# Peptides against a protein of PDB entry 6GMG, part 375

Target 1, 331 residues: chain A of PDB entry 6GMG
Amino acid sequence: DSDDRVTPPAEPLDRMPDPYRPSYGRAETVVNNYIRKWQQVYSHRDGRKQQMTEEQREWLSYGCVGVTWVNSGQYPTNRLAFASFDEDRFKNELKNGRPRSGETRAEFEGRVAKESFDEEKGFQRAREVASVMNRALENAHDESAYLDNLKKELANGNDALRNEDARSPFYSALRNTPSFKERNGGNHDPSRMKAVIYSKHFWSGQDRSSSADKRKYGDPDAFRPAPGTGLVDMSRDRNIPRSPTSPGEGFVNFDYGWFGAQTEADADKTVWTHGNHYHAPNGSLGAMHVYESKFRNWSEGYSDFDRGAYVITFIPKSWNTAPDKVKQGWP

## One batch from the design tools (peptide; made by RFdiffusion4, then SolubleMPNN)

Design b2_p30_4_s4 (from b2_p30_4, 23 letters changed)
Fold by OpenDDE base, seed 1:
Structure b2_p30_4_s4 (fold): chain B 331 residues (1-331), chain A 30 residues (1-30)
Amino acid sequence: as target 1 above (331 residues)
Amino acid sequence: EKEEEEKRRIEEDLETAKQSHLAVHAQLNA
């Protein structure tokens, strides 16, 4: 029951974290200890360390989405999402491949579709776009200047995003960011903002009007990126989990991983911060744990999910929730 | 309102599915 969720208590501002537990390439800690690390490393506003507020602790308590929520400053809307899909691979595998022993046709098609997504290329596309956006932001003091800069950058790169409608999430993302409008945030000045990235894992078979097989094994046609742009239409993502394939089986609705704005060029060395579940120290689930995973560990995902999207949003440059370098674990 | 609904869905789904997620996570890490 959601009734077991508890807001983690406040941690003293100067309390140092306990060491993280290394586990299979990840660093793991309990949520309270992550709050301690967050206060030491990520809490800074205008260079000043801040205690995590009750509101922020409440956001964090929601688990994996909570990590992204507290660091981005808003509940994830997932509007500006990118992925990479190899259509040729998909077609070739469908044509030349065969279901495995005991695998249904629907299961085979769902698996082949899942395997046709390239998480690394999807991530790289998001980073590329974020870089373009950051260049457009750098000297823009109003939204019009930002949009003009963005269009120029896209034209120079011959990027298909230049053809997106002005109402597209791509162009509207900044204006729809609450922290952009906040006095202590962007204050309507694009040059005070920077692009950041998080990732969402979710299930493709969310259409209730579709076949049961698609809900169980995935919808091969759902949530594909648009050719050229890499944009994923996330409007049909309603956080519906995979349908059980056997009695007693249950799947999680989503997972979120926070990347921010790391400058590490090697994708495999980037650190992704995520939570396991909502904080329920007195419940059956127990205390929430936070993981700092390498890209390989993050991108591997779970059988609960067959889609990964890389989402761009914005935060004020004055926030330190998305530093250039993230150190895994503590110390 | 949308955020509250999403929060509720998260909480509901986490209760039922996290055991599977944890099990998968444990299997991947074992």
Scores: peptide ipSAE 0.035, ipTM 0.687, DockQ to the pose 0.192; fails the geometry check
Fold by OpenDDE base, seed 2:
Structure b2_p30_4_s4 (fold): chain B 331 residues (1-331), chain A 30 residues (1-30)
Amino acid sequence: as target 1 above (331 residues)
Amino acid sequence: EKEEEEKRRIEEDLETAKQSHLAVHAQLNA
């Protein structure tokens, strides 16, 4: 029962974290210890450490989404999402490939679709777009200037995003960011904001009107990126988990990973922060754990999910929740 | 083998979290 969720207690501002547990390219710790790390490393506002507020601790307590929530400052809306899909590979494999022994046609198609997504290219696209946005933000002191800069940058790069509607999530994302409007945030000054990235893993077969096979094995046509832009329409993502393929089987609805604004050029060296489940120290689930994973570990995902999206949002530059360099674990 | 075991552990943690993720959305949409 969701009733077992508990808000982690406050940690003293100066309390140092205990060592993280290294495990196969990941670093793991309990949520309370992550709060300690967060206060030491990520809590800074205008260079000053902050104690994680009760509200922030409450957000964090929600698990994987909580990590992204506390670091982005808002619940993920997932409107500006990117992915990469190899249409030629998909078509070729469907045509020339064969189901494995015991694999249904629907299962085969779902698997082939999943395998046709390139997580690295999707991530790279999001980073590219975030970079363009950051350039557009740098000297823009109002939204109009930002949008003009953005259009110019896109034109210079011959980017298909230049053709997006003015009301698209791409152009509206900044204005729809609460922290942009906050006095202690962006204060309506784009130059005070920066683009950041998080990732969401989710299930494609969420359409209740679709076949049971699509709900069980994936919808090969769902949540594909638009050609040229890489934009994924996330409007149909309602956090519906994969349908069980056997009695007693259950799947998780989503996973979120926080990247922020790391400048590491090698994707494999980037660190992704995520949580396992909501914090229930007195419940059956137990305490929430936070993981800092390398990209390979993150991008592998789980059988619960057949889609990965890389989402851009914005935070104030005064926040240190998205530093240029993220160190895995502690110390 | 160890990586697979760790992956499985995380998957188990996520599986146990299945109810939690649905609950979060129910609370937020509420």
Scores: peptide ipSAE 0.036, ipTM 0.666, DockQ to the pose 0.035; fails the geometry check
Fold by OpenDDE base, seed 5:
Structure b2_p30_4_s4 (fold): chain B 331 residues (1-331), chain A 30 residues (1-30)
Amino acid sequence: as target 1 above (331 residues)
Amino acid sequence: EKEEEEKRRIEEDLETAKQSHLAVHAQLNA
């Protein structure tokens, strides 16, 4: 029952984490221990370590989305999302490929569509755009200056994003970030902000007016990135899970992974932080666990999802929730 | 094999959390 969610208790500011449990590309710990790590490593505001507030602990308690929530400072809006889709691969596999034994045509098409997404290229696109945005932010002291810088950077790179409408989530993302407007955050100064990345896994077949097959096996045409920009229209993402294909089968609605602003050039060495479920220490689900996964482990996802998006948002540079280097586990 | 086993454990945790994630979403939208 959702009523079983509990806000983790406060941890003393100077309490050191217990060792994480390492497991082949992942490090795992219970949520309370993650709070300890977070306070030691990520909590800093203007260079000062902070205790995770009750509000932040409450956000964190929501599980996979909670990790992204506490580190980004806002509930994920998913407006500025990127992916990479190989249209030629998709067409070729549909034409020349065959359903597996027992696989329906709809299942085959859904699978082929899923496999035509390149998670690494999608992530790299988001990193590229975040880099452009960071350059545009660096010396901009008002939003107008930021937007002008952004347009110049995009023009210099011949990036298709330069043709986006001024009302596009791409251009409106900064102004729509609460921490940008906060006095102790950006204080309306773009140069005080930096771009950060998180990822969302979700199901493509969310349209209730579509066929049952699309809801069960995926909608091959849904949530594709726009050519040239890589932007994914997330407006139709309503957190609807995959429909059961058999009686008693159920799927999770989404998964979120926090990357932040790591500078590691090798995608495979980047660390993604995510949670399993909401914190219910006295309930059937049990305590929330936090995972720090390598990109390979994160990007693989689950059968619950056939889409992965890499989303850009912003945090104040004074926050240490997105350091240049993330160390997996503890110590 | 060990990596697959850990993946399975995480998947099991997610399966257990399926209804909970929907509930969380409902709570956040309330």
Scores: peptide ipSAE 0.021, ipTM 0.588, DockQ to the pose 0.036; fails the geometry check
Fold by OpenDDE base, seed 3:
Structure b2_p30_4_s4 (fold): chain B 331 residues (1-331), chain A 30 residues (1-30)
Amino acid sequence: as target 1 above (331 residues)
Amino acid sequence: EKEEEEKRRIEEDLETAKQSHLAVHAQLNA
């Protein structure tokens, strides 16, 4: 139960991490040791190492979302989300493919839809957009200048995002970021901010008015990206998990992975940081563990989820929670 | 095989985060 959650204790600022445990392309450690690493590597504000605050430790303690929360500085809103869907593959497989032995039609369609999403292309689209945003931010000292720069960049690239409404999540994302407005953050100066990326895995079959089959096997039409923009309407994501297909089966509502602003061009070499469950060292669940996974390990996801979205938000450039290079594990 | 086993273990651990995450979401978006 959520009542067993404990906030990890403070770690001394100069405490060095213990070595991470390698596990098939991942690096794993207990949450307290991640706090030690975070303080040494990611905690810097204006170049000064900081102890993780009690509030930040509390955010982190919530598990998979906690890593994204502590590093982004806000609970994920998931408004500016991107994905890639291969419509031709989907149509072709539905037409020419066949259900596996024992697979229902609904299960087949849900699987085909899941397989028609391209995680790498979705990630690449988010990186492309983040890059455009960062160029628009660089010399903008007010929001109007940022928006003008953004529109210009999009026009130059003939990007379909140029046609988005001014109130869309795309254009409103910066102004809706708390750290942008904070005196010690952006202080309403776009040039003090940078775009960062995290990912959410979730279930498509969340409509309670839909068929039971869609809730069990996925809704093939749900959470598809808009053509040209790659934007996913996340308004219908209510953190509803997959419905059980057999007695005793249970699924998780979501998973979150933190990427930040790594500059590694090879997607397969990028590092994604995520947690397993909320911290319950004295409970049945045990201590929270933090994983640093390569993109392959992250993007594979779990059977709990049939959608992956790549979300853009913003942090102050003075924060070191999204460095250009992330080293997997410790040392 | 061992990698898949580790993946399964992580999947099982992730299941336990569900209720806590829902509670936080409800509080912040209410």
Scores: peptide ipSAE 0.022, ipTM 0.583, DockQ to the pose 0.053

Design b2_p30_5_s1 (from b2_p30_5, 11 letters changed)
Fold by OpenDDE base, seed 2:
Formats: sequence, structure tokens, C-alpha cells
Structure b2_p30_5_s1 (fold): chain B 331 residues (1-331), chain A 30 residues (1-30)
Amino acid sequence: as target 1 above (331 residues)
Amino acid sequence: SKSWSDFTAEEAELVNKYGAEAEAKARAKA
């Protein structure tokens, strides 16, 4: 029950983390120890360490989304999402492929659709766009300058995003970022902001009016990226989990992974920070654990999900929640 | 239309209730 959620206690600012534990190729720790690491590494505002506030600890306590929440400074809106889908592969597999033994047609189609998404290319697209946005931000001192720079960058790259509507999540993302407007954040100065990336795993079959098969096995047509732009319409994502295929089966509604603004060119070497569940130290779920995973371990996801989106948002450059380099684990 | 910026208590409650199960599944696959 969500009622079992507890806000982790404050950690002394100078308390060093305990060593992380290896966990299936990931670095794992309990949430309180992550708070210690966060205070040492990610808490910096204008170069000064900060104790994680009660509000931030509360955000963090929500689990996987909490990790993204505390580091981005806002609850994920998921409006500027990217993915990569191989339409030719999908069509070819549907035409020439066969269901596995015991696999229904709907299950086959759902699986083929899932397999037609390329997580690496989706991530690459988000990084590409974030890079363009960061160039547009660099010397822009007002939103108009930012938008002009952005359009210019997109034109130079012949990017299909140049054709997006001015009200699209792409062009409106900065102005809709609370920290951009904050005096101690961007203070309405785009050059004080940087683009950051997080990922969301979720289920495609969320339409309650659709067939039971789509809810159980996925909707092959849902949450596909637009051609050319890679933009995913996330408006239909209602955090509805996969429907059980058998009695007693339950699925998680989403997973969030924080990447930030790492400069590591090799996707496989990037670190993704995520949580397992909300913090319930006195409940059945137990204490929240935080994982720092390599891209391979993150992108693998779970059977609970058949979609992965890579989302761009913004944080102030004065925040150290998205450093150029993230070290996995501790020390 | 619900604002994308609107965090609702309901959405907060839908946090990875089954995160532990997902982790267990991942461990079983490894």
C-alpha cells in the first residue's frame, strides 16, 4: 500500500557513503546511503554541497520516479520523449515470422513490436537532440534567442524537428520547466540551463477500451515515434500497468532511469540511476534501494514493459545532479 | 486537458508498487 511510504531521514552533510554492493552488474545501495552519495556528489548548488531537503527526500522516497524527480527538480512530465522504431523490421517479422510454440497471435505481434524498438538508437536520438538544445542554450539570454538558435541548429542539421509547431513539447519544454523560471535556477536565462535525459519504461497496452489481448500482450501500434523526429506522443501514457495474463500475476506500472548529461560517447559505459520501489522500511516491500546500472542493464528492462522512451528536460547548470561523468557505485 | 505539469496524489501512489517483483524477475532471468 502506498500508505506504507516513509520519507527517509536526513543524513549529515558530511557523512560519507558506505560501499555499494554489486548486484547483477549493477551497483546497489539502500536509499539512505544514496542520500549520502547524493550529498557528496550531486547536491552541489553553485559548487556548494547541500543537504538533501525534506522535500527532496520525500520525492526520492517514491522509488524509481523519485530518483529522477530529485535529480531533475520536478516530477517527470514525459512530454519531450524520443524512441526509435524499425518499421521495416516490424513489417517483415509480422509477414515472415511465426509465433513461437504456445504463443498467441496477439502475443506474437506484441513481442515483435517490442523487439522492433531500438533502445540504443532511441537513446542516441535523445542525446543528439539534447546536444542541439545545449548549443542553442549556450549563449541565449532570453527564450526568443534560444528558440532562434534552436531553429538555426535544426536547419543546419536538416532535422525534422524544425517543422514542429511552436507549441510542441519540443519548443515549449524550456519555458515549461519550473527551474528555468526560478531566481536561483535559470532566472529566465536559457544560458543558465542545460538539457538532461532520463528514461521511462512503461506498457503500451494502456487503452482500457482496447482488447484484452492488447492489454495483456501489448498494443503494437501504440507509442511509436514519429518518423524523422523520433518524438513519441506520451499523452496516452496513464501509468497503467500490463494486465495480468494469469491469476496472481502483477506488473509494475513504470520504471524511471536517470542519465542526466553524461558526456561518455559509448552508450554501454553510461550509468543510469534508478530505484526499485517506494521506501517502505516497515512495510512488506522494505527499504527502497537505488541502483546504478550500465546502459545494458537499464535498457534490458522488465517483462512489465514493452516501451522505452528517452525524455529530455532541463536543469540549471548550477546544479550538479547531472555531471559530465557519473561513477558507478561507491567508492 | 490535464496539464502535464500537474502532479496528482494519485500518480504519486502509482509509484512502482511492484518494483520488488520486477527486481525478482530480473534476478530470475540473470
Scores: peptide ipSAE 0.022, ipTM 0.604, DockQ to the pose 0.058
Fold by OpenDDE base, seed 5:
Structure b2_p30_5_s1 (fold): chain B 331 residues (1-331), chain A 30 residues (1-30)
Amino acid sequence: as target 1 above (331 residues)
Amino acid sequence: SKSWSDFTAEEAELVNKYGAEAEAKARAKA
């Protein structure tokens, strides 16, 4: 029952974390211990440690999305999303591949589509775009200056994003970020903001008007990136889970992983922070746990999902929720 | 149609199936 969610208690500001434990190649800890780590490492505003507020603890308590929520400062809107899809691989496998034993045509097509996404290339595209955006932000003191800088950077790189409409999520993302407008945040100064990245895993077959097969096995044509830009139209993502293929089977709606603004060039060495479920210490689910995973462990995802998107948002540079280096676990 | 701004906290009250299972497995080995 979703009614069992509890906000984790406050942790003393100076309380050090207990050691994390290894779990399936990840570093794992209980949510309360993550709060301790967060206060020591990520809580800094203008260089000063902060106790995680009740509001932040409440956001965190929502589980897999909670980690991204508390670190980004807003509930994920997923508007500026990137992926990479190998159209040639998809077409070739559909033409020359064969369904596995017992696999239906719809299952085969859904699987082939899933396998045609390249998580690493999708992540790299998001990092590339975030880098361009950060350069555009650096000396821009109003939104107009930021947009002009962004267009210049894109033109210099001959990037297809330069052709996006001014109302595109790409150009509107900064102005739609609450922390950009906050006095203690960006204060409408782009140079006070930086681009950050998180990832969402979700199901492609969400269209209720589509075939049952698409809802069960995936929609091969849904949530593909636009050619040249890598932008994914997320407008049809409504947190609808995969439909059961057998009685008693159930799938979850989404998973979220926080990357932030790590500078590690090797994708495989990057750390992704995520949660297992909402915090229910007195319920059947138990306490929420937080995982710090390497990219391989994050990008592998689960059978619940056939899409991964890498999303760009913004946070104030004064926040330390997205440091250049993230250490897995504790110590 | 829910707008992008209509994502409610209620939609965030979900369980990651494999995360929960991983925790259960870890507890069983401990």
Scores: peptide ipSAE 0.022, ipTM 0.613, DockQ to the pose 0.056
Fold by OpenDDE base, seed 3:
Structure b2_p30_5_s1 (fold): chain B 331 residues (1-331), chain A 30 residues (1-30)
Amino acid sequence: as target 1 above (331 residues)
Amino acid sequence: SKSWSDFTAEEAELVNKYGAEAEAKARAKA
């Protein structure tokens, strides 16, 4: 029950974390210990450690989304999302493939669609775009300069994003970032901001007007990236979970993983930080745990989800919530 | 379009209930 959510208590600024424990290729710890790590490693504003505020601890307490929330400084809007979908694989498998024994046609089509997404290519697309955006930000001291730089970069790379509407999430993302406007953030100076990445796992079959089969087994046509750009229209994502296929079955609505701005070129070596559930130490769910997973562990997802999106947002460069290098676990 | 200010704590209450812990338990049983 969401009523059992508790804000984790404050941790002393200089308290060191306890060791993380391994969990199937991940590093795992309780939320309070993550706060300790966060204060030591990620809390820095203008090079100085900060105690995680009550507000930030409250955000964090919301679970997987809370990890992304506290590190990005805003609740995820998911407007600038990327994915990769192999249309040829999808078509070929639908044509030539067969349902497994006991698998319905709808289940087969949903599975084939899920398997036609390439998480690594989706992630790489987001990184590519983030890199372009970062170059556009570097010497831009107003939004107009940023947008001009961005258009030039896209033109030079012959990127299809150059054809996006000026009001698209792609071009409006910076101006719509609260920390960009904050005095102690970007202060309306693009050169003080950097692009960062997080990922969301969610269910495709969210349309209530669709068939029950799509809600149970996935909508093969939903949340596909646009060709050329890789942009995913997330406007129809309403955090609706997968529908039960049997009595008593239940699914969660989403998972969020924080990547930030790691420079590790090998996707498989990148670290993704995420939480299991909202913090309920006195409830049935128990204390929130935080995981630091490698890409393979993150991108695997759960049966609850058949879509993964990689989302770009912005944070001030003065924040250390998205360092170039993330160390998995502690020590 | 929905503005950032439109996001409330109510939206944040739509949380992942089990996540990675449930998965870890499932793997441990396998």
Scores: peptide ipSAE 0.023, ipTM 0.624, DockQ to the pose 0.043; fails the geometry check
Fold by OpenDDE base, seed 4:
Structure b2_p30_5_s1 (fold): chain B 331 residues (1-331), chain A 30 residues (1-30)
Amino acid sequence: as target 1 above (331 residues)
Amino acid sequence: SKSWSDFTAEEAELVNKYGAEAEAKARAKA
C-alpha cells in the first residue's frame, strides 16, 4: 500500500539534531530529527540518555498519538479527561444569537457549543488536579496512602472530585498505569510517579444513531464536562471523525498534544508537542513531522474537531519525557 | 461502555491521516 506506515530508523545516541524550522509560530522538524532531540533531551532514565528503542520508534511512527504514546509510555486511554464549558454562554447565545447567512440551525448550534468551551480553563483545571495528585503522590509509598492523601487534599480544597466513586477513572488512574507496576518504573510506589498532561482534540458528533446534522456539524450536548469536577465522560469517544458536509471532504479523527509536567505558570508560554500523521516516507503522506507549538497554536485546533480534552496520566519520575521546562525547537 | 483494551495497532495506523491537510487549512484561516 502506498500509505504504509514505516518505523523510523534508529539514530545514534550522540547525534545532535538539526535546527528546527519555524512554522507559523511553531517549531517543526522531521520525525527522525525529533528522535535525535528526544534522545538528547527527553530520553533520560535515572539521569542517563537512552537511545529510542525500536518499540518506542514504532509507537512514535503512528503520528500525533505516537508523540504522546512514546512520552507517556502507554497508548492514550483518555479516561481521566477535563474540560471547561460555559453553560450560561451557550444558553444565552442559543437564545439571543442567530445563524449566520447560509448557516443551518444545526451548524449554528454546533458552532455555539464549540465556542462555549474554554480551552485555557480546561487546561488550568487539569493542571490544578495534576497538582493535587502530585501532592498526594509525593510521600505515599503504597496505593492506599496515595488514595488517602488524595481524599484529604480534595477535602481541604472543597473539590467536587472527593465525591467521585472509588471506581472512577480519577481514583483508578494510577492503578491502571502500566509503568506504575513496572519494576523499573513506579514499582507500586506512588512516590516514584508524577502526574502528566496531554490533550486530545476530537469530534462530538460520533453517535451513529444521531441525526446526520449532528455528525456533520457537532452534537451540542456531547462530551460536556460534569459541573464542579470538570470531568468529561470519554466512554462514547470511538475515534470517529466528523462526517463530510460536501463531496470529497474528509476529516481527521483526532489530534494529540503532549504537555507533560511543565511548571510554566503562564499557559500561553507552555509548549505542546504533536505530530501531523503516521510516518510514510515512501507513501503519499510522506515523512512524519513533529511540531512544538505554544498553547495558543495548539488550543486553536482545526475544523476537524469541536472538542478539546485535557487528560491526566502518570509516568515515573525517573523519566525525563516530562521535564519542568521545555524549550521550543532546536537549538 | 467503551472497551479501552480493544485498541489495535491497525486502528492507530489510520490516525491523523489528514493531519497535514488539517494544519494547512488552519493556517490558511489565520
Scores: peptide ipSAE 0.021, ipTM 0.606, DockQ to the pose 0.069

